# Peptides against a protein of PDB entry 1Y74, part 12

Target 1, 57 residues: chain A of PDB entry 1Y74
Amino acid sequence: LGLERDVSRAVELLERLQRSGELPPQKLQALQRVLQSRFCSAIREVYEQLYDTLDIT

## One batch from the design tools (peptide; made by RFdiffusion4, then SolubleMPNN)

Design b2_p26_8_s1
Fold by OpenDDE base, seed 5:
Structure b2_p26_8_s1 (fold): chain B 57 residues (1-57), chain A 26 residues (1-26)
Amino acid sequence: as target 1 above (57 residues)
Amino acid sequence: LEEIERRRKEREEETRRLLEELRREA
């Protein structure tokens, strides 16, 4: 399941957009904080465990 | 069989801990 990789890639893209200055940096930083939050991590882990339990290969 | 059941129980306990953490932060 690529969800951890996809979230990590989304965070990397947000960091690049923040450095470009093309978008409001405070809003991008808020979105990055949400994606890196313990809440978002816990949700991701619950979903990963659910998929592991369902054996969707 | 015992190894499969052990791994299932471990995943259930971890899921329960994560749900308890989610309820504490909400």
Scores: peptide ipSAE 0.126, ipTM 0.615, DockQ to the pose 0.038
Fold by OpenDDE base, seed 2:
Structure b2_p26_8_s1 (fold): chain B 57 residues (1-57), chain A 26 residues (1-26)
Amino acid sequence: as target 1 above (57 residues)
Amino acid sequence: LEEIERRRKEREEETRRLLEELRREA
């Protein structure tokens, strides 16, 4: 499923934005931590399992 | 058939565990 890849891509984009300095680095880092949180990982895993179970490609 | 049903049950149990984790973190 694309969700893990999309989250990984979002994290990569946030890292690039942090390095540009155009946005408050602390807020971008907080958002990155949220996307990498156990909560977001568990949501992703539930989503992936539901899609595997429903055979929705 | 038994292997398919076993794998279904394992996925259902894992999904329940994940939903319980989500409920503890929310």
Scores: peptide ipSAE 0.131, ipTM 0.619, DockQ to the pose 0.037
Fold by OpenDDE base, seed 1:
Structure b2_p26_8_s1 (fold): chain B 57 residues (1-57), chain A 26 residues (1-26)
Amino acid sequence: as target 1 above (57 residues)
Amino acid sequence: LEEIERRRKEREEETRRLLEELRREA
């Protein structure tokens, strides 16, 4: 699953948007922190294990 | 067969640990 890559890409895009100053930087930073949270990592790992178990390739 | 069952059990135990972690952080 590309979830880790897609989350990493989303974080990179948020960092670019924060530097533009066009959007409230505090809200973008909060969203970045959510995407990098241990909670989001644990959800990703559960999904990866589920897909590995179901062998849906 | 035993090695496949062992690896399945290990994944089930890891999934359970992750679900317990999610319940502590939510």
Scores: peptide ipSAE 0.133, ipTM 0.624, DockQ to the pose 0.037
Fold by OpenDDE base, seed 3:
Structure b2_p26_8_s1 (fold): chain B 57 residues (1-57), chain A 26 residues (1-26)
Amino acid sequence: as target 1 above (57 residues)
Amino acid sequence: LEEIERRRKEREEETRRLLEELRREA
């Protein structure tokens, strides 16, 4: 339930940044909260494991 | 060779568990 919300919020923020080119501080803070979420941490861990497995230097 | 393959399999199983956890939180 939290993951879908974090994904939806990340997508909304990215769409706003892409459409306007505006970087309002409040939206940057919200993006930071998404990047610090359990979702982004788990994706980073999966990414690290995949790269360790593939030995892509 | 067998030890390298064992370690690879263990990392693949860990990655699978993490992906299953992510899917359960969605």
Scores: peptide ipSAE 0.127, ipTM 0.625, DockQ to the pose 0.044

## One batch from the design tools (peptide; made by RFdiffusion4, then SolubleMPNN)

Design b2_p27_1_s1
Fold by OpenDDE base, seed 3:
Structure b2_p27_1_s1 (fold): chain B 57 residues (1-57), chain A 27 residues (1-27)
Amino acid sequence: as target 1 above (57 residues)
Amino acid sequence: SALEQAIRELEAALEEARRLEREVRER
């Protein structure tokens, strides 16, 4: 399961968008903080454990 | 069983997620 990798990639893309200045940087930074939060990590943990248990492809 | 253990672990992780959700919502 690559969810951790996909979240990390999303954070990287948000950093690039912030540097371009095409979008409000404060909103992008807020979204980045949410994705890196302990709350999102806990949800990801539940999802990954469920995914492994059910062997979803 | 392994399944019962996995269920207990998911329940514990879900309770932690709910706690953190409340903390974020109340801020």
Scores: peptide ipSAE 0.047, ipTM 0.558, DockQ to the pose 0.039
Fold by OpenDDE base, seed 5:
Structure b2_p27_1_s1 (fold): chain B 57 residues (1-57), chain A 27 residues (1-27)
Amino acid sequence: as target 1 above (57 residues)
Amino acid sequence: SALEQAIRELEAALEEARRLEREVRER
């Protein structure tokens, strides 16, 4: 799964959006922190493992 | 088997996720 890659890309995009100043930076930072949290990482790991076992095509 | 291993890994990751959820909720 590209989920880790997609999350990493989302974080990168959030950083770019913060630098542009087009959107409230505090909300973008909060979302970035959530995506980088240990909790989110653990959920991602569970999700990836489920996909590996179920081989959902 | 590989399936049994994957199940054990899922159980461990799920327990970690639940632990972290509790920590976030209680913070």
Scores: peptide ipSAE 0.050, ipTM 0.573, DockQ to the pose 0.036
Fold by OpenDDE base, seed 1:
Structure b2_p27_1_s1 (fold): chain B 57 residues (1-57), chain A 27 residues (1-27)
Amino acid sequence: as target 1 above (57 residues)
Amino acid sequence: SALEQAIRELEAALEEARRLEREVRER
């Protein structure tokens, strides 16, 4: 599954938006922290495991 | 499931973000 790659890309885009200085960084930084959290990673891993084992369409 | 739906919605939002990135870069 490409979900890990997609989350990594989302984090990269948020970092670029923060560095531009054109937008208040606080909410973007909060979202970045959520996407990088162990909680988000655990939910992703469970989803990927279920998808692989149950062949969810 | 609700979780699968939420993940698909996030993936769609990410695709839009990638589209906007390309539009800004190509201007």
Scores: peptide ipSAE 0.033, ipTM 0.432, DockQ to the pose 0.259
Fold by OpenDDE base, seed 4:
Structure b2_p27_1_s1 (fold): chain B 57 residues (1-57), chain A 27 residues (1-27)
Amino acid sequence: as target 1 above (57 residues)
Amino acid sequence: SALEQAIRELEAALEEARRLEREVRER
């Protein structure tokens, strides 16, 4: 699964949005922190393991 | 077996997720 890559891309896009100033930077930073959190990473790992095991493709 | 290993890895990841969920909830 490219989920790790997609999360990394989402974080990159959030950084760009923060620099544009079009949206409240604190909310974008909060979302970025959530996406980079160990909690989110653990949930992603669970999802990827289930996906690989169940062959949901 | 590969399946047994995958189950063990999943169990470890679930336990870590539950630990972190509790830490967030308690804050």
Scores: peptide ipSAE 0.050, ipTM 0.566, DockQ to the pose 0.036

Design b2_p27_1_s4
Fold by OpenDDE base, seed 3:
Structure b2_p27_1_s4 (fold): chain B 57 residues (1-57), chain A 27 residues (1-27)
Amino acid sequence: as target 1 above (57 residues)
Amino acid sequence: DELLQAIRELERALEEARRLEREARER
């Protein structure tokens, strides 16, 4: 189950884009906050439980 | 039986997710 790893990687990529200055830093920070939110964590946990139960390859 | 359990778990977690989304928007 790579979703936690994929979210962590997405946060890292957003931090790199923020440091490049190519995009408005406030929008990247807002997206990073969404990905680190308890809401996103709850959706991830559901996805992981369903993936384990259904053995979706 | 496993599919029915997974559906019930999804329903509970979607309800909690909607609660957290409302609480985050009202702050």
Scores: peptide ipSAE 0.032, ipTM 0.497, DockQ to the pose 0.041
Fold by OpenDDE base, seed 2:
Structure b2_p27_1_s4 (fold): chain B 57 residues (1-57), chain A 27 residues (1-27)
Amino acid sequence: as target 1 above (57 residues)
Amino acid sequence: DELLQAIRELERALEEARRLEREARER
């Protein structure tokens, strides 16, 4: 599923934005932590299970 | 039977996600 790669890519982009200094680094770091959280992983698992269920139809 | 199993797995994962969401709001 592309979602894990998309989340990983989003984290990489946030790291680049943090290095540019254009945005408050604390907010970007907070968003990065959310994307790397167990909560985000559980949402991905739910999405994957739904996708697998729909792909069987 | 596979659909009912997938629904039950989804319900379990949604319950876990809701638990983790609550734990994240309490921190």
Scores: peptide ipSAE 0.035, ipTM 0.501, DockQ to the pose 0.041
Fold by OpenDDE base, seed 4:
Parts: C-alpha cells; structure tokens; sequence
Structure b2_p27_1_s4 (fold): chain B 57 residues (1-57), chain A 27 residues (1-27)
C-alpha cells in the first residue's frame, strides 16, 4: 500500500499551500500535524493490516 | 489516495484563482 508515501506527499503539498498564504495557515498546519501524528500512523498500520487480512478492494 | 487527490485539486484551484486575479488586475 502506497499510503505512507501518499501521506508524505500530502504533507509536502500542504506545506506548499501554506507558503502560498491564500489559505488559513493554522488550518493547514493543524492538518499537517494530524497527518504526522502517532495516531495517524497507528490508524494507517491498522488499515494496512486489515487491508492485507480482509483483501478489501 | 483520496486525500492526496483533494490536496492536488486545491493546489490546481489556487493556481487558477491566482491566474484569474492577475487577469482581472490587468483589465
């Protein structure tokens, strides 16, 4: 599952959007922090395990 | 994938909005 790579790329895009100044920087930074959180990583690991076990297409 | 797609769509929409803003200032 490319989910870790996609999350990393999402964080990079949020940093670019934040530097643009056109969106509320605090909201983008909050979302970035959520995506980099231990909670998000744990949910991702559970999702990957469930995907591998249940063959959720 | 969906979240990454939404962020990419927002990036494109912002680039388009900036283009339209420049075009509106040049008129």
Amino acid sequence: as target 1 above (57 residues)
Amino acid sequence: DELLQAIRELERALEEARRLEREARER
Scores: peptide ipSAE 0.031, ipTM 0.400, DockQ to the pose 0.066
Fold by OpenDDE base, seed 5:
Structure b2_p27_1_s4 (fold): chain B 57 residues (1-57), chain A 27 residues (1-27)
Amino acid sequence: as target 1 above (57 residues)
Amino acid sequence: DELLQAIRELERALEEARRLEREARER
């Protein structure tokens, strides 16, 4: 589903923003850790299974 | 059969998500 790709893209963008130094690196790193967490991955899996079950065209 | 399988997979993933949420709050 697009969600896995979108989460991966969000992590990539956060890494770029962290390297630019324009934003507090600790907050960006915390958000990146949340998006890469096993909890977030489990929620994504639930969402993907629900989407596949509902067959939303 | 496919719908029942998908429901069972969803139930297992929801249980895993709830476990990981609790473990994250206890740290």
Scores: peptide ipSAE 0.034, ipTM 0.497, DockQ to the pose 0.037

Design b2_p27_4_s2 (from b2_p27_4, 16 letters changed)
Fold by OpenDDE base, seed 2:
Structure b2_p27_4_s2 (fold): chain B 57 residues (1-57), chain A 27 residues (1-27)
Amino acid sequence: as target 1 above (57 residues)
Amino acid sequence: SEREEEERRQRELEERLEELLRKALAE
């Protein structure tokens, strides 16, 4: 689904920015942790289940 | 009925949502 792909893309971009050193690594790492947090994962799961229920892909 | 099935699916979704949010917020 779009949300999962968008989050994955965001994480990927953040990893690249972190490796480039263009942004403070600690702050970028914190943002990565937020995007990969249990809460964000739960929201993603809810989103996926909602769309599964509505038969929307 | 179709309505009852939809309501059941909605309840199941809500229960799952509550469970997920509870687990996420308990961290």
Scores: peptide ipSAE 0.039, ipTM 0.465, DockQ to the pose 0.015
Fold by OpenDDE base, seed 1:
Structure b2_p27_4_s2 (fold): chain B 57 residues (1-57), chain A 27 residues (1-27)
Amino acid sequence: as target 1 above (57 residues)
Amino acid sequence: SEREEEERRQRELEERLEELLRKALAE
């Protein structure tokens, strides 16, 4: 799904920033917590359910 | 050395955080 791909791309960018030292570990951890939040999970679930029923992928 | 230990701790943290991010996207 598009949303899942966008989030995956964001994770890749964060990993690059982490390895280069441009993103402090504390800030990365904060962003990680946001991505793992119930809010983001709920949005993903609604998105996936909608597109599953419409069969748009 | 103290510096080498800090660098090792930093690498371990980075690897752990990357793994947690990947798991957050897994279904």
Scores: peptide ipSAE 0.021, ipTM 0.352, DockQ to the pose 0.052
Fold by OpenDDE base, seed 3:
Structure b2_p27_4_s2 (fold): chain B 57 residues (1-57), chain A 27 residues (1-27)
Amino acid sequence: as target 1 above (57 residues)
Amino acid sequence: SEREEEERRQRELEERLEELLRKALAE
């Protein structure tokens, strides 16, 4: 669904910003960890269940 | 009814979301 794709895209963009050195790498790494956290995974699960019948793109 | 069951499931998911948010704010 859209949320999972958006999270994956956000992680990808953060990795690119980290490699370019445009932003502090430690902060980018922290944001990446948040996006990959158990909390965000649980939110994704709730989202997917709530919108299970919808084609979210 | 099917509608009542769906409404119950939605309420349960919302309650779970609220619990997760509460735990996140407590950290």
Scores: peptide ipSAE 0.024, ipTM 0.453, DockQ to the pose 0.016
Fold by OpenDDE base, seed 5:
Parts: C-alpha cells; structure tokens; sequence
Structure b2_p27_4_s2 (fold): chain B 57 residues (1-57), chain A 27 residues (1-27)
C-alpha cells in the first residue's frame, strides 16, 4: 500500500543522504531507525487493515 | 445493518490500533 511504499522510500532516501554526507549522519540514522521502528510498523499494519481492499496508490 | 457492521469494524480496528501502539510505546 501507499504508506508502506512511502515509508520504504523515505528510508531509502535517508540512506542515500547519509552516504552522501549532505546531512548529519547521526540525525539521519536516528530518523531512519524511527521509520523502521515497531511504532511505524504498527501504524502501517493498521493502515493495511483499514485499506486492504482500497487502491490508494 | 450495514452501518452497524461498519461501526463494529471501526471499533475493532481502533482497539487493534490501541493495542499495537501500546506495545510499540512499551519498548
């Protein structure tokens, strides 16, 4: 679903920014971990349950 | 009714959300 894709894309972008050194790596790593946290996974799971049959691309 | 079924489903999803958030915040 869209939320899962957006979170995955955000993580990817943060990894790229971290590798390029454009932003403080410690802050980027922290944000990356937040996006990969159980909290975000929980939100995604609920989102998927609500919109399993909806194409919200 | 369809509305009552939707309301029940909404309550179930809210309860699931609360459970998941509680577990996530307990870390």
Amino acid sequence: as target 1 above (57 residues)
Amino acid sequence: SEREEEERRQRELEERLEELLRKALAE
Scores: peptide ipSAE 0.031, ipTM 0.455, DockQ to the pose 0.016

Design b2_p27_4_s4 (from b2_p27_4, 17 letters changed)
Fold by OpenDDE base, seed 1:
Structure b2_p27_4_s4 (fold): chain B 57 residues (1-57), chain A 27 residues (1-27)
Amino acid sequence: as target 1 above (57 residues)
Amino acid sequence: DERRRLEEERRRQEERLEELLRRALEE
């Protein structure tokens, strides 16, 4: 679904910002861990079940 | 019979989702 792609894209952008040194690396790393958490994966699965008929891609 | 099978499969998916959510909230 679009949500999975959007989360993956957000992680990529945060990795780039971390490498540039423009933002506090420790805070960025904490945010990346949240986005990659089992909680976020479970929420994605909820949305996949609810909106499976709207967007299968 | 097909409608009943689809309802049973939906219930299994809901039960799986509830377990995933429970585990995710315990971390």
Scores: peptide ipSAE 0.063, ipTM 0.493, DockQ to the pose 0.014
Fold by OpenDDE base, seed 4:
Structure b2_p27_4_s4 (fold): chain B 57 residues (1-57), chain A 27 residues (1-27)
Amino acid sequence: as target 1 above (57 residues)
Amino acid sequence: DERRRLEEERRRQEERLEELLRRALEE
């Protein structure tokens, strides 16, 4: 679904920004950890399951 | 009968989602 893709894309962008050195790596790593957290994944799962029948992409 | 089956399936999904949230908040 769109949310899973958007979260994955956000993680990829954060990794790219970390490699470029344009932003403080510690802040980017913190954001990456939040996006990859069990809490974030659970919220994503809830959202995706509740709205699975809706075109939210 | 179909409505009851759909309601039962919805309840099972809600229970599963509740369990996922509980586990995520216990850490």
Scores: peptide ipSAE 0.062, ipTM 0.487, DockQ to the pose 0.013
Fold by OpenDDE base, seed 3:
Structure b2_p27_4_s4 (fold): chain B 57 residues (1-57), chain A 27 residues (1-27)
Amino acid sequence: as target 1 above (57 residues)
Amino acid sequence: DERRRLEEERRRQEERLEELLRRALEE
């Protein structure tokens, strides 16, 4: 679903920003860990179950 | 019979969700 793609895209963007050194790398790494956490994965699964019939693209 | 199957499926999804949330909050 769109949410999984958007989270994956957000992680990719954060990796790029971390490599460029434009932003504090430790803060970006912390945010990446949050987005890849089991908590965020659980919330994504909830969203997918509730809204799988919605066109979110 | 269809109503019962839908209610059972809903219950399975709720139980799975609760377990995922518990595990996510224990870390």
Scores: peptide ipSAE 0.059, ipTM 0.485, DockQ to the pose 0.014
Fold by OpenDDE base, seed 2:
Structure b2_p27_4_s4 (fold): chain B 57 residues (1-57), chain A 27 residues (1-27)
Amino acid sequence: as target 1 above (57 residues)
Amino acid sequence: DERRRLEEERRRQEERLEELLRRALEE
């Protein structure tokens, strides 16, 4: 689904922002960890089960 | 019979979702 791709893209963008030093690295790292957490993965799986017909791209 | 099958399937999906959420909240 688009959500998984968008989360992956968001993580990539956060990594870029972290490397640029434009944002507090600890805050970015915390956000990256949240987006990559099992909780977010579980919520995504819930979303996929309930809304697998939705194209959110 | 079809309604019952759909209700049973929904229940199985709900139980699976609950288990996923429980595991997610344990971390």
Scores: peptide ipSAE 0.060, ipTM 0.481, DockQ to the pose 0.014

Design b2_p27_5_s1 (from b2_p27_5, 17 letters changed)
Fold by OpenDDE base, seed 2:
Structure b2_p27_5_s1 (fold): chain B 57 residues (1-57), chain A 27 residues (1-27)
Amino acid sequence: as target 1 above (57 residues)
Amino acid sequence: EIEELLREAAERLRRVLEEVERAEREA
């Protein structure tokens, strides 16, 4: 499971989109903050722990 | 044990939710 890597990649893509100026940067920054939030990290950790234990397909 | 894992996960989630609720009240 590579959710941490996928979230990191999503954050990187959001940074690129912000630099392009094609979209309102404030909304992209808000989404970036959400993805980097402790809440999202905690949910990811819980999911990964359950995934490792239950072997979710 | 799944029950212990779920208990620990729930306790972690609870602590995060308490922080979110605090941040929402302070914002």
Scores: peptide ipSAE 0.052, ipTM 0.543, DockQ to the pose 0.045
Fold by OpenDDE base, seed 3:
Structure b2_p27_5_s1 (fold): chain B 57 residues (1-57), chain A 27 residues (1-27)
Amino acid sequence: as target 1 above (57 residues)
Amino acid sequence: EIEELLREAAERLRRVLEEVERAEREA
């Protein structure tokens, strides 16, 4: 699964959006922190393990 | 086995949740 890579790419895009000033930076920063949290990483790991076991795709 | 995987996953998530709840109470 490329989910770790996709999350890393999402964080990068959020940083670009914050610098552009087109969107409220506080909400983007909050989302960035959620995506980088230990909790989100744990959920991702569980999802990846289940996905590999069930072979959904 | 799916049952073992789910058990281990639940235990890991519980530990993370306890850490988050503690941080929220102490902040």
Scores: peptide ipSAE 0.053, ipTM 0.535, DockQ to the pose 0.043
Fold by OpenDDE base, seed 5:
Structure b2_p27_5_s1 (fold): chain B 57 residues (1-57), chain A 27 residues (1-27)
Amino acid sequence: as target 1 above (57 residues)
Amino acid sequence: EIEELLREAAERLRRVLEEVERAEREA
């Protein structure tokens, strides 16, 4: 599964966008916080475990 | 077994939610 990689990439892109100042930094930071939250990480882990078991490609 | 997996997943999520709620009350 690429979900962990995709989330990590999304966070990286959000950091770049924040530094550029082209978009509202507060909203980008809020989204970054959500993606890095323990809740989001737990959801990701559950998702990965579930789909690894189901072998859905 | 999917039912067991989902049960374990739900329990794990519950623990995370309890921690989040606690952190919000302490902030």
Scores: peptide ipSAE 0.054, ipTM 0.544, DockQ to the pose 0.043
Fold by OpenDDE base, seed 4:
Structure b2_p27_5_s1 (fold): chain B 57 residues (1-57), chain A 27 residues (1-27)
Amino acid sequence: as target 1 above (57 residues)
Amino acid sequence: EIEELLREAAERLRRVLEEVERAEREA
């Protein structure tokens, strides 16, 4: 699983979109905060642990 | 075992939720 890397990449893309000014930054910032939250990280870790334990493909 | 993994995961999530609830009270 590369979820941590994918989330990090998504955050980078959101930062680029914010700098472009093409979209309202407030919603992009909110999404960025969610993706970087401890809650989201905890959910990701639980998912990864279950994925590894159950050997889900 | 899966039961112990789920128990540990639930305990971690509980701690995160307590932090969220604290932040909501302080906001």
Scores: peptide ipSAE 0.053, ipTM 0.539, DockQ to the pose 0.042

Design b2_p27_6_s1 (from b2_p27_6, 15 letters changed)
Fold by OpenDDE base, seed 3:
Structure b2_p27_6_s1 (fold): chain B 57 residues (1-57), chain A 27 residues (1-27)
Amino acid sequence: as target 1 above (57 residues)
Amino acid sequence: SLLEELERAREEIERALEEARRAEREA
């Protein structure tokens, strides 16, 4: 599964957007925090385990 | 909390997978 990698890439892109100054950084930073939160990590882990069991392709 | 429920679900799935792998090795 590449979900962890995809989340990491999303965070990287959010950081670049924040540095560009083209968009207000507050909401971008909030989204980054959500993606890096324990809650999001827990959801991802459960999803990945369910994916392994059910093969949700 | 929802987080605790997710953590519990994670643990249950992990145990089930471990048991399945063990059963496969012993068969």
Scores: peptide ipSAE 0.059, ipTM 0.510, DockQ to the pose 0.024
Fold by OpenDDE base, seed 5:
Structure b2_p27_6_s1 (fold): chain B 57 residues (1-57), chain A 27 residues (1-27)
Amino acid sequence: as target 1 above (57 residues)
Amino acid sequence: SLLEELERAREEIERALEEARRAEREA
């Protein structure tokens, strides 16, 4: 899956966008907080395990 | 809470996966 890696990459990109100032930083930071939240991490982990079990291609 | 439910689901799935892997290795 690599979902964890994808989320990490998304966070990295959000941080770069915030530093560039090209986009409203408040919403970018809010999205980053969501992606790094315990809630999102828990959902991701369950999701990854479910698809490991189901072996959906 | 929702987080507790997700954690419970995670633990249950993790146990099931471990059992499946064990069964596969022993077969």
Scores: peptide ipSAE 0.059, ipTM 0.515, DockQ to the pose 0.025
Fold by OpenDDE base, seed 2:
Structure b2_p27_6_s1 (fold): chain B 57 residues (1-57), chain A 27 residues (1-27)
Amino acid sequence: as target 1 above (57 residues)
Amino acid sequence: SLLEELERAREEIERALEEARRAEREA
């Protein structure tokens, strides 16, 4: 799956977008906080384990 | 809370996967 890697890359891209100043930073920062939250991590872990069990394609 | 429910679900799935892997090695 590599969801953890993809989430980490998404956070990195959000940080770059915030520094560029081309977009309003508040909503980008809010999305970054969601992706780094314990809630998002818990959902990701459950999803990855379900994927291994059920072979979700 | 929803977070606690997700944590419980994660633990239950993890145990089920461990049991399935053990059964596969013993077969």
Scores: peptide ipSAE 0.059, ipTM 0.514, DockQ to the pose 0.025
Fold by OpenDDE base, seed 4:
Structure b2_p27_6_s1 (fold): chain B 57 residues (1-57), chain A 27 residues (1-27)
Amino acid sequence: as target 1 above (57 residues)
Amino acid sequence: SLLEELERAREEIERALEEARRAEREA
């Protein structure tokens, strides 16, 4: 899976985009907050557990 | 709340997994 790793990488890229100033940072920061939220973490955990239980590959 | 529902779902899945693992060890 590696969803946690992928989310972490996405957050890292968002932080770089914010520092570059190429894009308005507010929406990028909001997206970062969502990805780091307890909500997304909970969804990811449920998904990973289902993935481990059910062969959805 | 939605978060509470997800947490409950997570807990239920964890219990089911534990029971499945136990059943496999006993079989």
Scores: peptide ipSAE 0.057, ipTM 0.500, DockQ to the pose 0.024

Design b2_p27_8_s1
Fold by OpenDDE base, seed 1:
Structure b2_p27_8_s1 (fold): chain B 57 residues (1-57), chain A 27 residues (1-27)
Amino acid sequence: as target 1 above (57 residues)
Amino acid sequence: SELLRELEEILRRLEELLRLLDLLLLT
């Protein structure tokens, strides 16, 4: 799904930005933790279920 | 940077999806 791809890419970018040292890492790490949380996984599951049930392309 | 711009664009798309989900779940 697009949501899964966007979350995975966002996490990758956050890791790269943290390693670059150009930005303070704390807020980037916090955002990464949110995107990798059980909460985010639950939201993805709801998204998948809605589109599976409604047969939305 | 280009990486930051791409991240911002992804986050904007995620925000839009979450807003749509919120609307659908409230109905």
Scores: peptide ipSAE 0.304, ipTM 0.777, DockQ to the pose 0.721
Fold by OpenDDE base, seed 2:
Structure b2_p27_8_s1 (fold): chain B 57 residues (1-57), chain A 27 residues (1-27)
Amino acid sequence: as target 1 above (57 residues)
Amino acid sequence: SELLRELEEILRRLEELLRLLDLLLLT
């Protein structure tokens, strides 16, 4: 779904930004950890189940 | 700066989806 694609793309961008050195990497790495966490995965699962049930895009 | 702008836009979309999810769970 769109949420999964956005999370995946956000992680890619965070990795690129960390390599570029444009910004301090610590906060970028922390955000990446949140997006790859079990909590975020659980939220995506709830989102997918609700939108599958309600047939919302 | 272009990568940062795209990241910020994605995060804004994620925030909106989370708001909608919260609304659905409250109702």
Scores: peptide ipSAE 0.306, ipTM 0.777, DockQ to the pose 0.695
Fold by OpenDDE base, seed 4:
Structure b2_p27_8_s1 (fold): chain B 57 residues (1-57), chain A 27 residues (1-27)
Amino acid sequence: as target 1 above (57 residues)
Amino acid sequence: SELLRELEEILRRLEELLRLLDLLLLT
């Protein structure tokens, strides 16, 4: 489940970066929205299904 | 900067996985 972990960590980092003020928050927020979108979740589901089915670890 | 670097690394990995998925779906 590396993809799920990476997505979750990326969202966490985006939230921290937004709070730090290091970068303009607008694009960070947009990226966070994409990573938390239903689309991204669907892609993750496909990924997990493929790797589970093919027994790829 | 450290947080940004880690984020960029993760995004690169995600991009790679998406490319692999694209390949699998097209073949």
Scores: peptide ipSAE 0.304, ipTM 0.776, DockQ to the pose 0.725
Fold by OpenDDE base, seed 3:
Structure b2_p27_8_s1 (fold): chain B 57 residues (1-57), chain A 27 residues (1-27)
Amino acid sequence: as target 1 above (57 residues)
Amino acid sequence: SELLRELEEILRRLEELLRLLDLLLLT
């Protein structure tokens, strides 16, 4: 689903940005941890259930 | 950079989804 794809892509981009050194890595790492957290996974689960129920494209 | 711009676009979409979820949970 869109949220899952966006989270996965965001994590990928954060990892690339950390390696590039374009920005200080600490805040990027923190954001990555949030996106990979169980809380974020729970939100994604709720979204996916709503998406399945409502068929919101 | 293009990578940063794409990241920001994704984050904006995520924020919008969170707002919608918040609205649904208000009811």
Scores: peptide ipSAE 0.300, ipTM 0.774, DockQ to the pose 0.725

